Peptides against a protein of PDB entry 3VZA. Designs and how they scored, part 38

Target 1, 98 residues: chain A of PDB entry 3VZA
Amino acid sequence: RVERLCKSKELFEERLGLEIRRIHNEQLQFIFRHIDHKDPDKPYMFTLSINEQGDYEVTSCTPPLDCISEFQLKVRETNNFSAFIANIRKAFTALSFK
Target 2, 62 residues: chain B of PDB entry 3VZA
Amino acid sequence: AAYVTQLYYKISRIDWDYEVEPARIKGIHYGPDIAQPINMDSSHHSRCFISDYLWSLVPTAW

## One batch from the design tools (peptide; made by RFdiffusion4, then SolubleMPNN)

Design b1_p12_7_s4 (from b1_p12_7, 6 letters changed)
Fold by OpenDDE base, seed 2:
Structure b1_p12_7_s4 (fold): chain B 98 residues (1-98), chain C 62 residues (1-62), chain A 12 residues (1-12)
Amino acid sequence: as target 1 above (98 residues)
Amino acid sequence: as target 2 above (62 residues)
Amino acid sequence: ALSTLQKLLAIP
């Protein structure tokens, strides 16, 4: 079972090009790769925490996204975490073409 | 790893088939209304294409 | 009470 969980994590990381890390100060780091087809290993990342009010808070975004604040608002309103992550990836993808 | 894999499922709604050969990307995406099979030969696609395709399955509507 | 990290991992 432990082996399956490890394999599952590896499959998701490779196939989605998304790594999820627990980092300092009770944050999650989301690292997207496979965004830039010319540089598949180039990371696009953001960090996330839950603030004192219990709301999702993006604590960093590299490279920066103009839409990240709006997405933070949307996920707070809808609690649609899947759409939140997917929209961030879409935004990073669009940014890679600029 | 249990929590992170659970998070991956909550994000992607993909359930992998773990019993196939490594070069086969096989699973099921569970959308709001339908379940869609995933079945790809990874040797025929770039990593970026594969990721783009899989993410295209994930709804972006809030 | 759940830690912030645990809450993130328990996102619905």
Scores: peptide ipSAE 0.332, ipTM 0.949, DockQ to the pose 0.464
Fold by OpenDDE base, seed 5:
Structure b1_p12_7_s4 (fold): chain B 98 residues (1-98), chain C 62 residues (1-62), chain A 12 residues (1-12)
Amino acid sequence: as target 1 above (98 residues)
Amino acid sequence: as target 2 above (62 residues)
Amino acid sequence: ALSTLQKLLAIP
């Protein structure tokens, strides 16, 4: 089972181009790659925590996204974490064309 | 790494087939309507194309 | 997904 879990993580990282890391101060770092077709290894990332109220809180976003605050509101309202992550990736993709 | 893989599933709704050769990207996407198979040869596509394709399966509607 | 995140963050 442990071997399967490790393989699963590796497959997701490579195929989705998404790495998920635990970092200091009880945060998760989401690192997108494979966004810029001209530079597939260029990282696009944000960090996320759960605040004292139990709400999703984006603590950083690099490069910055104008829409990130709206997405934070939406995920708090809908609890649709899948759409949250997918929309962030979509926004990063759009940014890569500028 | 059980929790991180669970998170990947919650994000993507993809379940991989772990018994196929490495170059074969095979699995099932469980969308809101019906499940759809994933079956592609990674050697025929760029990493960016593969990722874009897989993410295209994930709904962005809130 | 919130509970999953909480569990992930709680891992030593």
Scores: peptide ipSAE 0.441, ipTM 0.955, DockQ to the pose 0.152
Fold by OpenDDE base, seed 4:
Structure b1_p12_7_s4 (fold): chain B 98 residues (1-98), chain C 62 residues (1-62), chain A 12 residues (1-12)
Amino acid sequence: as target 1 above (98 residues)
Amino acid sequence: as target 2 above (62 residues)
Amino acid sequence: ALSTLQKLLAIP
C-alpha cells in the first residue's frame, strides 16, 4: 500500500502538474506547473488555510489573481473544492498568456 | 501520502491504472454523469499538453 | 497542529 501511495502521489504531481505541500502555520501550499508552455517549470501557487470560523481562506497567491477572492467566496458557498482548484488553474493559465 | 492522494482524487476524480508501462497514462475520470477512460502515450505529447488535457476533464461549474 | 492539517486534507 505504501508503495502504491508513493507512486500515486508522483503520478499526480507529474501528470496534473500540481504539487501539494503542508507548510508552516497550518497551511497547504498548492503549486501548479505546466501552465506556461514556453516555461513548463514556472510555478504558479497559492496557500490555503481554514480560519477560526472553519472557512477556507486563501492566505497568498503568486502571481496574484483578481478572481481569487471571488473563488474563495464560491468555494465557501458551494463546498466544491474540485471546481475551486480547477478554476484557479484556469485563471493561472489565462494569466500566462499575459 | 494517503491524505494527499485522497486530496488529489477529491480534486481530479481520476483513478490511475498503476500496472501499465510507465510511458502509458491510463486511468478513469469519474464525472458526475459519466466515467471516461484515459489512455495516452506520454511520448506523443508534451507535459503541458498532458496536464491541460487532464484538467480539461475536471468540471469548473460551481 | 497535525490534526488541523489533517482536517485541511479532509476537504470534501
Scores: peptide ipSAE 0.371, ipTM 0.950, DockQ to the pose 0.544
Fold by OpenDDE base, seed 1:
Structure b1_p12_7_s4 (fold): chain B 98 residues (1-98), chain C 62 residues (1-62), chain A 12 residues (1-12)
Amino acid sequence: as target 1 above (98 residues)
Amino acid sequence: as target 2 above (62 residues)
Amino acid sequence: ALSTLQKLLAIP
């Protein structure tokens, strides 16, 4: 099982181009790659925490996204975390076209 | 690792086939209505194309 | 800290 879990993580990281890390101050860091076809290793990142009220809170976004605050509102309303992450990736993709 | 893999599933709704050769991207995407099989030869596609395709399976409707 | 991280991972 441990071997399978390790392999699973590696497969997700490579195939989705998404790395998830636990970082300081009780946050998760989401790192997207494979966004820019001309620069596949260029990272697009955001960090997430649960605030004092128990709500999802984006604590950073690099590069910045104008829509991130709206997405934060939407995920709080719908609790659709999958759509939240997918929409962020979509926004990063759009941004990569400059 | 269990928690992060669970998170990946919650995000993507993809379950991989771990018994196939590394060059074969095989699994199932579980949508709200339809379970869609995934079966790709990674040698025929760029990493970016593969990622874009897989993410295209994930609904963006709130 | 661990409990908070677990909450972050407890996504529906």
Scores: peptide ipSAE 0.340, ipTM 0.949, DockQ to the pose 0.592

Design b1_p12_8_s1 (from b1_p12_8 with K3I K7R K8Q)
Fold by OpenDDE base, seed 4:
Structure b1_p12_8_s1 (fold): chain B 98 residues (1-98), chain C 62 residues (1-62), chain A 12 residues (1-12)
Amino acid sequence: as target 1 above (98 residues)
Amino acid sequence: as target 2 above (62 residues)
Amino acid sequence: SVIDLLRQIINS
């Protein structure tokens, strides 16, 4: 049901604090919120594409994460996309504590 | 939106219960171990706490 | 696969 799908997307966005958008040049933007408890609406985001070789490629990360290159390598090796996203959120969370 | 919701499931392994009142966060998490229920009153928690809790269900092991 | 799903989202 279309209505249920729309509701599902909204529930995930609000409850996980994760929005997924299609952006220019065949990329997806992942926007995390609810990271900083003092500023719940502050966005933490990265963009992702699938390159010509069929591999995950992070094309941007804001704010930047030192570990993002390693995570890209790990997700290519393991194909564990869930862990990839979860680890990025964990890293953003750590960064929010400064 | 079907593809996006599928992606959310692949990320979180959460299936929501859509028949409860909006303030009730109810669903099932299908992790590597036995499936675990989710059932919390959102009015008792901050948005950040809720998100942190739900993400805590997602394994970070590669 | 997730990669195929991502492609579907990107190209939808």
Scores: peptide ipSAE 0.799, ipTM 0.964, DockQ to the pose 0.991
Fold by OpenDDE base, seed 1:
Formats: C-alpha cells, sequence, structure tokens
Structure b1_p12_8_s1 (fold): chain B 98 residues (1-98), chain C 62 residues (1-62), chain A 12 residues (1-12)
C-alpha cells in the first residue's frame, strides 16, 4: 500500500504539475509547474494555512496575483477547494502571458 | 502520503489506473456530471499540454 | 472535509 501511495503522489505531481509541501509555521506550499510552455519547470506557488478562526488563509503568493484575495473570500464562502486551486492555476497561466 | 493523495483527489477528482505502462495516462475523472475516462499516450503530448488538459477537466465555477 | 484533511497533513 505504501508503494502504491508513493506512486500515486508521483503521478499527480508529474501529470498535474502540482507539488504540495508542508513547510514551517503550519503551512502548506502549493507549487505549480507546467504553466509556461516555454519554461515548463518555472514554479508558480502560494502558501496556505488554516487560521485561528478555522478559515483558509493564503500567506504568500509568488508571483503575486491581484485576484488571490478574492479567491480566498470565495473559497471561504463556498468551501469549494477544488475550484480555488483550479482558479489559482488559471490565474497563474494568464499571468505567464504578460 | 495517504493524506496528500486524498488531497489530490479532492482537488482533481481523478483516480489513476496504476497498472498500465508509464507512458499511458489512464484514469477516471469524477465530475459533477457522468464520470469520464482519461486515456492518453504521453509520448504524443508535452508535459504542459497534459497538465493543461487535465486541469481543464476541473470546474472553476465556485 | 478538506479543512480537516489539510489539518491532518499539516500536523502529520
Amino acid sequence: as target 1 above (98 residues)
Amino acid sequence: as target 2 above (62 residues)
Amino acid sequence: SVIDLLRQIINS
């Protein structure tokens, strides 16, 4: 089972171009790659925590996204975490063309 | 690894087929509508195309 | 829930 789980994680990382890391101060780092077709390994990332109120809180975003605050509000309202991540990737993709 | 894998599923709603050859990207996407199969030959596509395609399966409506 | 899952990952 452990072997299968490791393989599963690796498949998701490669195929989605999304790496998830636990970092300091009780945060998760989400690293997107495969965004820029001219530079597939260029990372686009944000960090996330669950604050004292139990809400999603974005603690950093690199490169910065003007829409990230709105997305944080939306995910708190809808609890649609899937749409939250997908919209962030969409925003990073749009930014890569600027 | 179990929790992270569960998170990937919560995000993507994709369940992979783990018994196929590495070059075959095969699985099932469970969206709000009827489940749809995924079956791609990775040798025919760039990594960016594959990722873009898979993410296109994920609804962005809140 | 996703929040519970995130907490489990953070505290693992």
Scores: peptide ipSAE 0.799, ipTM 0.964, DockQ to the pose 0.965
Fold by OpenDDE base, seed 2:
Structure b1_p12_8_s1 (fold): chain B 98 residues (1-98), chain C 62 residues (1-62), chain A 12 residues (1-12)
Amino acid sequence: as target 1 above (98 residues)
Amino acid sequence: as target 2 above (62 residues)
Amino acid sequence: SVIDLLRQIINS
């Protein structure tokens, strides 16, 4: 089972182009790759924590997204974390065309 | 890794087939209506195309 | 919940 879990993680990382890391100060870093077709390894990332109120809190976003604050509000309202991540990737994709 | 893989599933709703050759991207996407099979030959697509396609399966409606 | 899962990852 351990081997399968490790393989699963690797498959998700490569196929979705999404890496998830635990970083300092009780945060998670979400790193998107495979966004820019001209530079597939170029990272687009944000960091996330759960604040004292128990809410999703985006602590950084690189490159910055104008919509990230709205997405944070939406995920708090809907608890649709899947849509949250998907919309962030969509927004990063839009940036890659500029 | 168990928690991380669970998170990936909650994000993507994809369950991979782990018994196929590495070049075969095979699994099931569990959408809101019906489950859809995934079956791609990675050698025929770029990494970006594959990722874009898989993410296209994930609804963005809140 | 996803929040609980995130906490588990953070605290693992």
Scores: peptide ipSAE 0.800, ipTM 0.964, DockQ to the pose 0.959
Fold by OpenDDE base, seed 5:
Structure b1_p12_8_s1 (fold): chain B 98 residues (1-98), chain C 62 residues (1-62), chain A 12 residues (1-12)
Amino acid sequence: as target 1 above (98 residues)
Amino acid sequence: as target 2 above (62 residues)
Amino acid sequence: SVIDLLRQIINS
C-alpha cells in the first residue's frame, strides 16, 4: 500500500504538473508546472493555510494574480476546492501568455 | 502520502490505473456526469499537453 | 471534508 501511495503521488505530480508541499507556519504550497509550453519547468505557485476561523486563506501567490482574492472568496462560499485549484491554474496559464 | 493522494483525487477526480506501463496514462475521470476513461500514450505528447488535457477535464464552475 | 484533509496534511 505504501508503494502504491508513493507511486500515486508521483503520477499526479508528473501528469497534472502539480506539487503539494508542507511548508513553515502551518501552510501548504501548491506548485504548478507545465504551464508555459516554452518553459515547462517554470513554477507558478501559491501558499494556503486554514486560518483561526477555519477558512481558506491564500498567504502568497507567485506570480501575483489579480483574481486570487476573488477565488479565495469563491472557495469559502462554495467549498469547491477542485474549481478553486483549476481556476488558479487557468489564471496562471493566461498569465503565461503575458 | 495517503492524505496527499486523497487531496489529488478531490482536486482532479482522477483514479489512475497502476498496473500499466509507465508510458501509458490510463485511468478514469469521475466528473459530475458519466465517468470517462483516460487512455493516452505519453510518448506521443508533450508534458504540457498532457497536463493541459487532464486539467481540461476538471470543471471550473463554482 | 477538504478542509479537514488539508489540516491533516498540515499537521502530519
Scores: peptide ipSAE 0.799, ipTM 0.964, DockQ to the pose 0.962

Design b1_p12_8_s2 (from b1_p12_8 with V2D K3I D4E)
Fold by OpenDDE base, seed 1:
Structure b1_p12_8_s2 (fold): chain B 98 residues (1-98), chain C 62 residues (1-62), chain A 12 residues (1-12)
Amino acid sequence: as target 1 above (98 residues)
Amino acid sequence: as target 2 above (62 residues)
Amino acid sequence: SDIELLKKIINS
């Protein structure tokens, strides 16, 4: 089972171009790659925590996204975490063309 | 690893087929509509195309 | 829930 779980994580990381890491201060780091077709390994990332109120809180975003605050509000309202992540990737993709 | 894998599923709604050769990207995407199969030959596509395609399956409506 | 899962990952 452990072997299968490790393989599963690796498949998701490579195929989605999304790495998820635990980092200091009880945060998760989401690292997107495969965004820029001219530079597939260029990372686009944000960090996330669950604040004292139990809400999603974005603690950093690199490169910065103007829409990230709105997305944080939306995910708190809808609890649609999948759409939250997908919209962030969409925003990073749009930014890569600027 | 189990929790992280669960998170990937919650994000993507994809369940991979783990018994196929490495070059075959095979699985099932679940969602609000009827489940759809994924079956790609990775040698025919760039890594960016594959990722873009898979993410296109994930609804962005809040 | 998604939040509960995130907390489990963070605290693992």
Scores: peptide ipSAE 0.774, ipTM 0.963, DockQ to the pose 0.966
Fold by OpenDDE base, seed 2:
Structure b1_p12_8_s2 (fold): chain B 98 residues (1-98), chain C 62 residues (1-62), chain A 12 residues (1-12)
Amino acid sequence: as target 1 above (98 residues)
Amino acid sequence: as target 2 above (62 residues)
Amino acid sequence: SDIELLKKIINS
């Protein structure tokens, strides 16, 4: 099962182009790749924590997204974490066309 | 790794088939309606296309 | 929940 879990993680990372890392100060870093078709390895990332109130909190976003604060509000309201991540990727994709 | 893979599933709703050759991207996407099969030959697509396609399966409605 | 899972990852 351990081997399967490791393989699963690798498959998700490559196929979704999404890496998830634990970083300092109790945060998770979400790194999107495969966004820019001209530069597939170019990273688009944000960091996330659960604040003292138990809410999703985006602690950084690189490159910055105008919509990230709204998405943070939406995920707190809806608890739809899947849509949260998908919308962030969609927004990063839009940036790659500029 | 168990928790991370669970998170990937919660995000994507994809369950991979781990018994096929590496070039075959095979799995099941569990959307809000019916489950849909995924079955792609990675050699016929760019990494970006594959990722874009898989993410297109994930609803963005809040 | 998703938050609980995130906490488990963060605290693992």
Scores: peptide ipSAE 0.770, ipTM 0.963, DockQ to the pose 0.964
Fold by OpenDDE base, seed 5:
Structure b1_p12_8_s2 (fold): chain B 98 residues (1-98), chain C 62 residues (1-62), chain A 12 residues (1-12)
Amino acid sequence: as target 1 above (98 residues)
Amino acid sequence: as target 2 above (62 residues)
Amino acid sequence: SDIELLKKIINS
């Protein structure tokens, strides 16, 4: 089972181009790659925490996204975390075209 | 890595087939409607294309 | 829930 879980994580990381890491101060870092077709390894990332109220809170976004605050509001309202992540990736993709 | 893999599933709704060769991207996407199979030869596509395709399966409607 | 899962990851 452990081997299966490790393989699963690796498959998701490579195929989705999404890495999820636990970082300091009780935060998760979401790192997107495979966004820029001219530079597939270029990272696009944001950090996320659950605040004292129990709400999603984006603590950083690199590169910055104008829409990230709206997405934070939307995920708090809808609790649709899947759409939250997918929309962020979509926004990063649009940004990669400058 | 159990919790992380669960999170990947919650995000993507993809369940991989772990018994095929590494070059075969095979699985099932469980969307809001009917489940759809995934079956790609990774050697025929760029990493970016593969990722873009898989993410295209994930609804962005809130 | 997704939030509960995130908490588990953060606190694991």
Scores: peptide ipSAE 0.773, ipTM 0.963, DockQ to the pose 0.990
Fold by OpenDDE base, seed 4:
Structure b1_p12_8_s2 (fold): chain B 98 residues (1-98), chain C 62 residues (1-62), chain A 12 residues (1-12)
Amino acid sequence: as target 1 above (98 residues)
Amino acid sequence: as target 2 above (62 residues)
Amino acid sequence: SDIELLKKIINS
């Protein structure tokens, strides 16, 4: 099972172009790649924590997204984490077209 | 790793078929509608196309 | 929940 789980993680990372890392100060880093077709390895990332109130909190976003604050509000309201991540990727994709 | 793979599933709703050859992207997407199969030959597509396609399966409605 | 899962990942 351990080997299968490792393979699963690798498949998700490559196929979705999404890496998830634990970083300092109790945060998760979400790194999107395969966004820019001209530069598939260019990272688009944000960091996330669960604050003391138990709410989603975006602690950084690189490159910055105008919509990230609204998305944080939406995910707190709907608890739809899947849509949250998908919308962020959609926004990064739009940004890559400049 | 179990928690991270669970998170990937919660995000994508995709369950991979791990018994096929590496070049075959095969699995099932469990969306709000009926489950849909995924079956792609990765050698026929760019990495970006594959990722874009898979993410297109994920609803963005809040 | 998703939040609980995130906490498990963060605190693992």
Scores: peptide ipSAE 0.772, ipTM 0.963, DockQ to the pose 0.992

Design b1_p12_8_s3 (from b1_p12_8, 4 letters changed)
Fold by OpenDDE base, seed 4:
Order: sequence, then C-alpha cells, then structure tokens
Structure b1_p12_8_s3 (fold): chain B 98 residues (1-98), chain C 62 residues (1-62), chain A 12 residues (1-12)
Amino acid sequence: as target 1 above (98 residues)
Amino acid sequence: as target 2 above (62 residues)
Amino acid sequence: SVIELLRQIINS
C-alpha cells in the first residue's frame, strides 16, 4: 500500500499539475503548474494555514490574486475546499492570459 | 503520503486506476452527478491539456 | 473533515 500511495501522489502531481508541500510555520504550499501552455513549468502558488480559530487562512499568493481574499471568505463559509482550490486554479489560469 | 493522497481525492474526487500502463490516464471521477470514467492516452495530449481537462471535471460552484 | 486532514498533514 505504501508503494501505491507514493505512486498515487506522483500521478496526482503530474496529472493535476498540483504539488502540495509542508513548509515552515505550520503552513502548506500549493503549487500549480501546467497553467501557462507556453510555459508549462511556470509555478503559480499559494500558502495556507489553519489559524488558531480553526479557519482557513491564506498566508501568501504568488502571483497575487485580487480574488484570493474573497475565496478565503467563501471557503470559510461553505467549507467547499474542492471549489476553493479549483477557483484558485481558474484565477491563475485567467491571469496567465494577461 | 496517505494524508496527501486523501487530500488530492477530496480536491479532485478522482480515483486512479493503478493497474494500467503509464501512458494511460485511467480512473473515475466522483462528481455530484453519476460517476464518470476517465480514460485518455497521455501520448495524444500535452501536459497542460491533460491538467486543464481534469480540472474541468471539478465544480467551481461554492 | 478537510480541516482535520490539513492539520494532520501539517503536523505529520
């Protein structure tokens, strides 16, 4: 099962173009690639923590997204983490065209 | 690794078929509607196209 | 929950 789990992680990383890392200060880094078709390896990323109140908190976003604060509010309200991540990717995709 | 793969599933709702050849992207997407199969030949598509397609399966409605 | 899962990942 351990081997399968490792393979699963690799498949998700490659196929979704999404890498998830633990970083300093109890944060997770979400790194999107395959956003810009002209530069598939260009990373688009944000960092996330769970604050003392137990709420989602975006601690950084690179490149910055105007909508990230609204998305943080929405995910806190709905707890729809899937939509949260998908909308961020959608926003990064839109940004890549500009 | 178990926690991360669980997170990927919660994000994408995709379960991969691990018994196929590496070039075959095969799995099942468990969306709000009836589960739909995924079955692509990766050699026929770019990495960006594949990712875009898979993410298109993920609803963005809050 | 996802939050619990995230905590597990962060604290693993």
Scores: peptide ipSAE 0.803, ipTM 0.964, DockQ to the pose 0.990
Fold by OpenDDE base, seed 3:
Structure b1_p12_8_s3 (fold): chain B 98 residues (1-98), chain C 62 residues (1-62), chain A 12 residues (1-12)
Amino acid sequence: as target 1 above (98 residues)
Amino acid sequence: as target 2 above (62 residues)
Amino acid sequence: SVIELLRQIINS
């Protein structure tokens, strides 16, 4: 089972181009790749924590997204974390076409 | 590892087939209504195309 | 819940 879990993580990372890492100060780092077709390894990332109130809180976003604050509000209202992550990726994708 | 894998499923709703050859991207996406099979030959697509396709399966409606 | 799952990852 342990080997399967490791393989599963690797498959998700490569196929979705999404890496999830625990970092300092009780935060998670979400790193998107495979966004820029001209530079597939270029990272687009944001960090996330659960604040003292128990709410989703985006602590950083690189590159910056104008819509990130609105998405934070929406995920707090809907608790639709899947849509939250997917919309962020869509926004990063749009940004890469500049 | 178990928690991270669970999180990937919560995000993507994809369950992979772990028994197929490495070049085959096979699994099931569990959408709101019906399950949708995934079956791709990775040798025929770029990494970016594959990722874009898989993410296109994930609804963005709140 | 996802929030509980996130906390488990953070505290792992």
Scores: peptide ipSAE 0.803, ipTM 0.964, DockQ to the pose 0.962
Fold by OpenDDE base, seed 5:
Order: C-alpha cells, then sequence, then structure tokens
Structure b1_p12_8_s3 (fold): chain B 98 residues (1-98), chain C 62 residues (1-62), chain A 12 residues (1-12)
C-alpha cells in the first residue's frame, strides 16, 4: 500500500503538473508546472494556510494574480477546493500568454 | 503520502489504474455526471498537453 | 473535509 501511495503521488505530480509541499509556518506550497508550453518546467506557485479562524488563506502567489483574492473569497464561500485549484491554474495559464 | 493522494483526488476526481505500463495514462474521472475513462498513450503527447487535457476535465464552476 | 485534510498534511 505504501508503494502504491508513493506511485500515486508521483503520477499526480507528473500528469497534473502539480506538486504539493509543506513549508515553514504551517503552510502548503502548490507548485504548477506544464503551464508554459515553451517552458514546461517554469513554476507557477502559491502558498496556502488555514488561519486561526479556520479559513483558507493564500499567503503568497508567484507570479502574482489579480484574481487570487477573489478566488480566496470564493473558496471560503463554496468550499469548492477543486474549482479553487483549477481556476488558479487557468489564471496562471492565461498569464503565461502575456 | 496518503493524505496528499487524498488531496489530489479531491482536486482532480481522478483515480489512476496502477497496473498498466508507465507510458499508458489510464484511469477514471469522476465528474458531476457519468464517470469517464481516461486512456491515452503519453508517448504521443507533450507533458503540457497531457496536463492541460487532464485539467480540462476539472470543472471551474464554483 | 478538505480543510481537515489540509490540516492533516500540514501537521503530519
Amino acid sequence: as target 1 above (98 residues)
Amino acid sequence: as target 2 above (62 residues)
Amino acid sequence: SVIELLRQIINS
């Protein structure tokens, strides 16, 4: 089971181009790759924590997204974390064309 | 890894087939309607295309 | 929930 879990994580990382890491100060880092077709390894990332109120809180976004604050509001309202991540990726994709 | 893989599933709603050859991307996407199979040869596509395709399966409606 | 899952990952 442990081996399968490790394999599963690797498959998701490669196929979705999404890596999830624990970083300092009780935060998670979400790293998107495979965004820019001309530079597939270029990372697009944001960090996330659960604040003292128990709410999703984006603590950083690189490169910055104008829409990230709105997405934070939306995920707090809907708890649709899937749409949250997918919309961030969509926004990063749009940014890669600028 | 158990928690992380659970999170990946909650994000993507994809369940992989772990018994196929590495070059075969096979699984099931559990969308809001009927579950749809995933079955593609990775050697025929770029990494970016594969990722874009898989993410296209994930609804962006809040 | 996702929030609980995130906490588990953060504190694992």
Scores: peptide ipSAE 0.802, ipTM 0.964, DockQ to the pose 0.959
Fold by OpenDDE base, seed 2:
Structure b1_p12_8_s3 (fold): chain B 98 residues (1-98), chain C 62 residues (1-62), chain A 12 residues (1-12)
Amino acid sequence: as target 1 above (98 residues)
Amino acid sequence: as target 2 above (62 residues)
Amino acid sequence: SVIELLRQIINS
Protein backbone atom coordinates (compact mmCIF):
# COMPACT_ATOMS: atom_id res chain seq x y z
CA ARG B 1 0.00 0.00 0.00
CA VAL B 2 2.85 2.37 0.79
CA GLU B 3 4.29 1.78 -2.65
CA ARG B 4 0.94 2.48 -4.23
CA LEU B 5 0.57 5.68 -2.24
CA CYS B 6 3.96 6.90 -3.39
CA LYS B 7 3.09 6.06 -6.97
CA SER B 8 -0.25 7.80 -6.58
CA LYS B 9 1.41 10.98 -5.39
CA GLU B 10 3.82 10.95 -8.30
CA LEU B 11 1.03 10.37 -10.79
CA PHE B 12 -0.97 13.27 -9.43
CA GLU B 13 2.05 15.55 -9.43
CA GLU B 14 2.90 14.80 -13.04
CA ARG B 15 -0.57 14.53 -14.50
CA LEU B 16 -2.16 17.46 -12.72
CA GLY B 17 1.02 19.47 -12.66
CA LEU B 18 0.41 20.17 -9.00
CA GLU B 19 2.92 19.65 -6.24
CA ILE B 20 2.09 20.04 -2.57
CA ARG B 21 4.84 20.78 -0.08
CA ARG B 22 4.96 21.38 3.62
CA ILE B 23 7.02 24.47 4.34
CA HIS B 24 8.04 26.44 7.40
CA ASN B 25 5.59 27.95 9.86
CA GLU B 26 2.92 25.31 9.41
CA GLN B 27 2.12 26.15 5.81
CA LEU B 28 1.47 24.22 2.65
CA GLN B 29 2.85 25.30 -0.68
CA PHE B 30 0.84 24.49 -3.79
CA ILE B 31 2.95 24.60 -6.93
CA PHE B 32 1.31 24.52 -10.33
CA ARG B 33 3.27 23.63 -13.40
CA HIS B 34 2.19 22.80 -16.94
CA ILE B 35 0.45 26.17 -17.05
CA ASP B 36 2.52 27.91 -19.70
CA HIS B 37 2.66 25.75 -22.79
CA LYS B 38 5.80 27.58 -23.87
CA ASP B 39 7.45 26.87 -20.52
CA PRO B 40 5.79 23.87 -18.90
CA ASP B 41 8.12 23.88 -15.90
CA LYS B 42 7.43 27.49 -14.94
CA PRO B 43 5.97 27.40 -11.44
CA TYR B 44 2.86 29.21 -10.32
CA MET B 45 2.36 28.89 -6.61
CA PHE B 46 0.59 29.94 -3.47
CA THR B 47 0.97 29.08 0.19
CA LEU B 48 -1.83 28.18 2.53
CA SER B 49 -2.31 27.84 6.25
CA ILE B 50 -5.12 27.23 8.67
CA ASN B 51 -5.26 30.28 10.90
CA GLU B 52 -6.09 30.42 14.58
CA GLN B 53 -9.77 30.72 13.76
CA GLY B 54 -9.60 27.52 11.75
CA ASP B 55 -10.05 29.26 8.41
CA TYR B 56 -8.23 28.89 5.13
CA GLU B 57 -5.64 31.61 4.79
CA VAL B 58 -3.55 32.28 1.73
CA THR B 59 -0.21 33.53 2.98
CA SER B 60 1.44 34.17 -0.39
CA CYS B 61 0.77 33.98 -4.10
CA THR B 62 3.42 34.08 -6.81
CA PRO B 63 2.74 35.53 -9.23
CA PRO B 64 0.13 37.63 -7.45
CA LEU B 65 -3.52 37.16 -8.35
CA ASP B 66 -6.05 39.94 -7.96
CA CYS B 67 -8.73 37.35 -7.34
CA ILE B 68 -6.96 35.38 -4.63
CA SER B 69 -8.59 37.25 -1.75
CA GLU B 70 -12.01 36.68 -3.24
CA PHE B 71 -11.26 33.00 -3.70
CA GLN B 72 -10.19 32.79 -0.08
CA LEU B 73 -13.51 34.26 0.92
CA LYS B 74 -15.39 31.88 -1.35
CA VAL B 75 -13.70 28.77 -0.04
CA ARG B 76 -14.40 29.86 3.52
CA GLU B 77 -18.05 30.31 2.64
CA THR B 78 -18.55 27.19 0.55
CA ASN B 79 -15.85 24.86 1.85
CA ASN B 80 -15.42 23.83 -1.78
CA PHE B 81 -11.69 23.31 -1.74
CA SER B 82 -11.76 21.61 -5.13
CA ALA B 83 -13.26 24.67 -6.78
CA PHE B 84 -10.80 26.81 -4.86
CA ILE B 85 -7.78 25.05 -6.31
CA ALA B 86 -9.31 24.76 -9.77
CA ASN B 87 -10.15 28.45 -9.89
CA ILE B 88 -6.65 29.40 -8.81
CA ARG B 89 -5.23 27.29 -11.61
CA LYS B 90 -7.66 28.89 -14.02
CA ALA B 91 -6.51 32.31 -12.89
CA PHE B 92 -2.86 31.38 -13.26
CA THR B 93 -3.61 30.07 -16.73
CA ALA B 94 -5.21 33.35 -17.70
CA LEU B 95 -2.20 35.19 -16.33
CA SER B 96 0.16 33.11 -18.44
CA PHE B 97 -1.35 34.55 -21.61
CA LYS B 98 -0.26 38.06 -20.68
CA ALA C 1 1.71 10.15 1.42
CA ALA C 2 -1.68 8.83 2.48
CA TYR C 3 -2.94 12.24 3.49
CA VAL C 4 -1.50 13.90 0.41
CA THR C 5 -3.12 11.39 -1.93
CA GLN C 6 -6.39 11.89 -0.11
CA LEU C 7 -6.02 15.60 -0.67
CA TYR C 8 -5.39 15.07 -4.37
CA TYR C 9 -8.58 13.07 -4.54
CA LYS C 10 -10.51 15.75 -2.68
CA ILE C 11 -9.24 18.27 -5.21
CA SER C 12 -9.53 16.33 -8.46
CA ARG C 13 -11.99 13.53 -7.68
CA ILE C 14 -9.79 11.30 -9.80
CA ASP C 15 -8.94 7.71 -8.98
CA TRP C 16 -6.08 6.33 -11.05
CA ASP C 17 -5.67 2.86 -12.43
CA TYR C 18 -2.28 1.82 -11.11
CA GLU C 19 -2.02 -1.44 -13.03
CA VAL C 20 -1.60 -0.06 -16.53
CA GLU C 21 1.57 0.86 -18.37
CA PRO C 22 3.14 4.21 -17.46
CA ALA C 23 2.27 5.75 -20.81
CA ARG C 24 -1.41 5.06 -20.26
CA ILE C 25 -3.30 7.65 -18.24
CA LYS C 26 -6.25 5.68 -17.04
CA GLY C 27 -8.65 6.34 -14.24
CA ILE C 28 -12.08 7.50 -13.22
CA HIS C 29 -13.28 11.00 -12.55
CA TYR C 30 -16.09 11.18 -10.05
CA GLY C 31 -18.05 14.27 -10.92
CA PRO C 32 -21.29 15.44 -9.38
CA ASP C 33 -23.29 13.52 -11.96
CA ILE C 34 -21.88 10.50 -13.76
CA ALA C 35 -18.49 8.99 -13.16
CA GLN C 36 -16.42 9.37 -16.30
CA PRO C 37 -13.56 7.20 -17.45
CA ILE C 38 -10.17 8.65 -18.21
CA ASN C 39 -8.13 6.82 -20.81
CA MET C 40 -5.34 8.67 -22.59
CA ASP C 41 -2.14 7.78 -24.34
CA SER C 42 0.36 10.21 -22.85
CA SER C 43 2.66 9.81 -25.83
CA HIS C 44 0.07 11.52 -27.99
CA HIS C 45 -0.18 14.68 -25.90
CA SER C 46 1.95 17.33 -24.26
CA ARG C 47 2.20 17.52 -20.51
CA CYS C 48 0.37 20.82 -20.59
CA PHE C 49 -2.46 19.43 -22.65
CA ILE C 50 -2.86 16.48 -20.33
CA SER C 51 -2.96 18.70 -17.26
CA ASP C 52 -5.33 21.15 -18.90
CA TYR C 53 -7.63 18.33 -19.89
CA LEU C 54 -7.68 16.76 -16.46
CA TRP C 55 -8.31 20.09 -14.78
CA SER C 56 -11.13 20.74 -17.23
CA LEU C 57 -12.92 17.86 -15.55
CA VAL C 58 -12.90 19.70 -12.23
CA PRO C 59 -15.89 22.01 -11.73
CA THR C 60 -15.10 25.61 -10.90
CA ALA C 61 -18.55 26.48 -9.62
CA TRP C 62 -18.49 27.31 -5.95
CA SER A 1 -12.88 17.34 6.13
CA VAL A 2 -10.33 19.04 3.93
CA ILE A 3 -9.27 21.32 6.77
CA GLU A 4 -8.59 18.33 8.99
CA LEU A 5 -6.71 16.72 6.15
CA LEU A 6 -4.60 19.82 5.65
CA ARG A 7 -3.79 19.89 9.35
CA GLN A 8 -2.77 16.27 9.22
CA ILE A 9 -0.42 17.01 6.36
CA ILE A 10 1.01 20.05 8.11
CA ASN A 11 1.56 18.15 11.34
CA SER A 12 2.83 14.93 9.81
Scores: peptide ipSAE 0.803, ipTM 0.964, DockQ to the pose 0.956

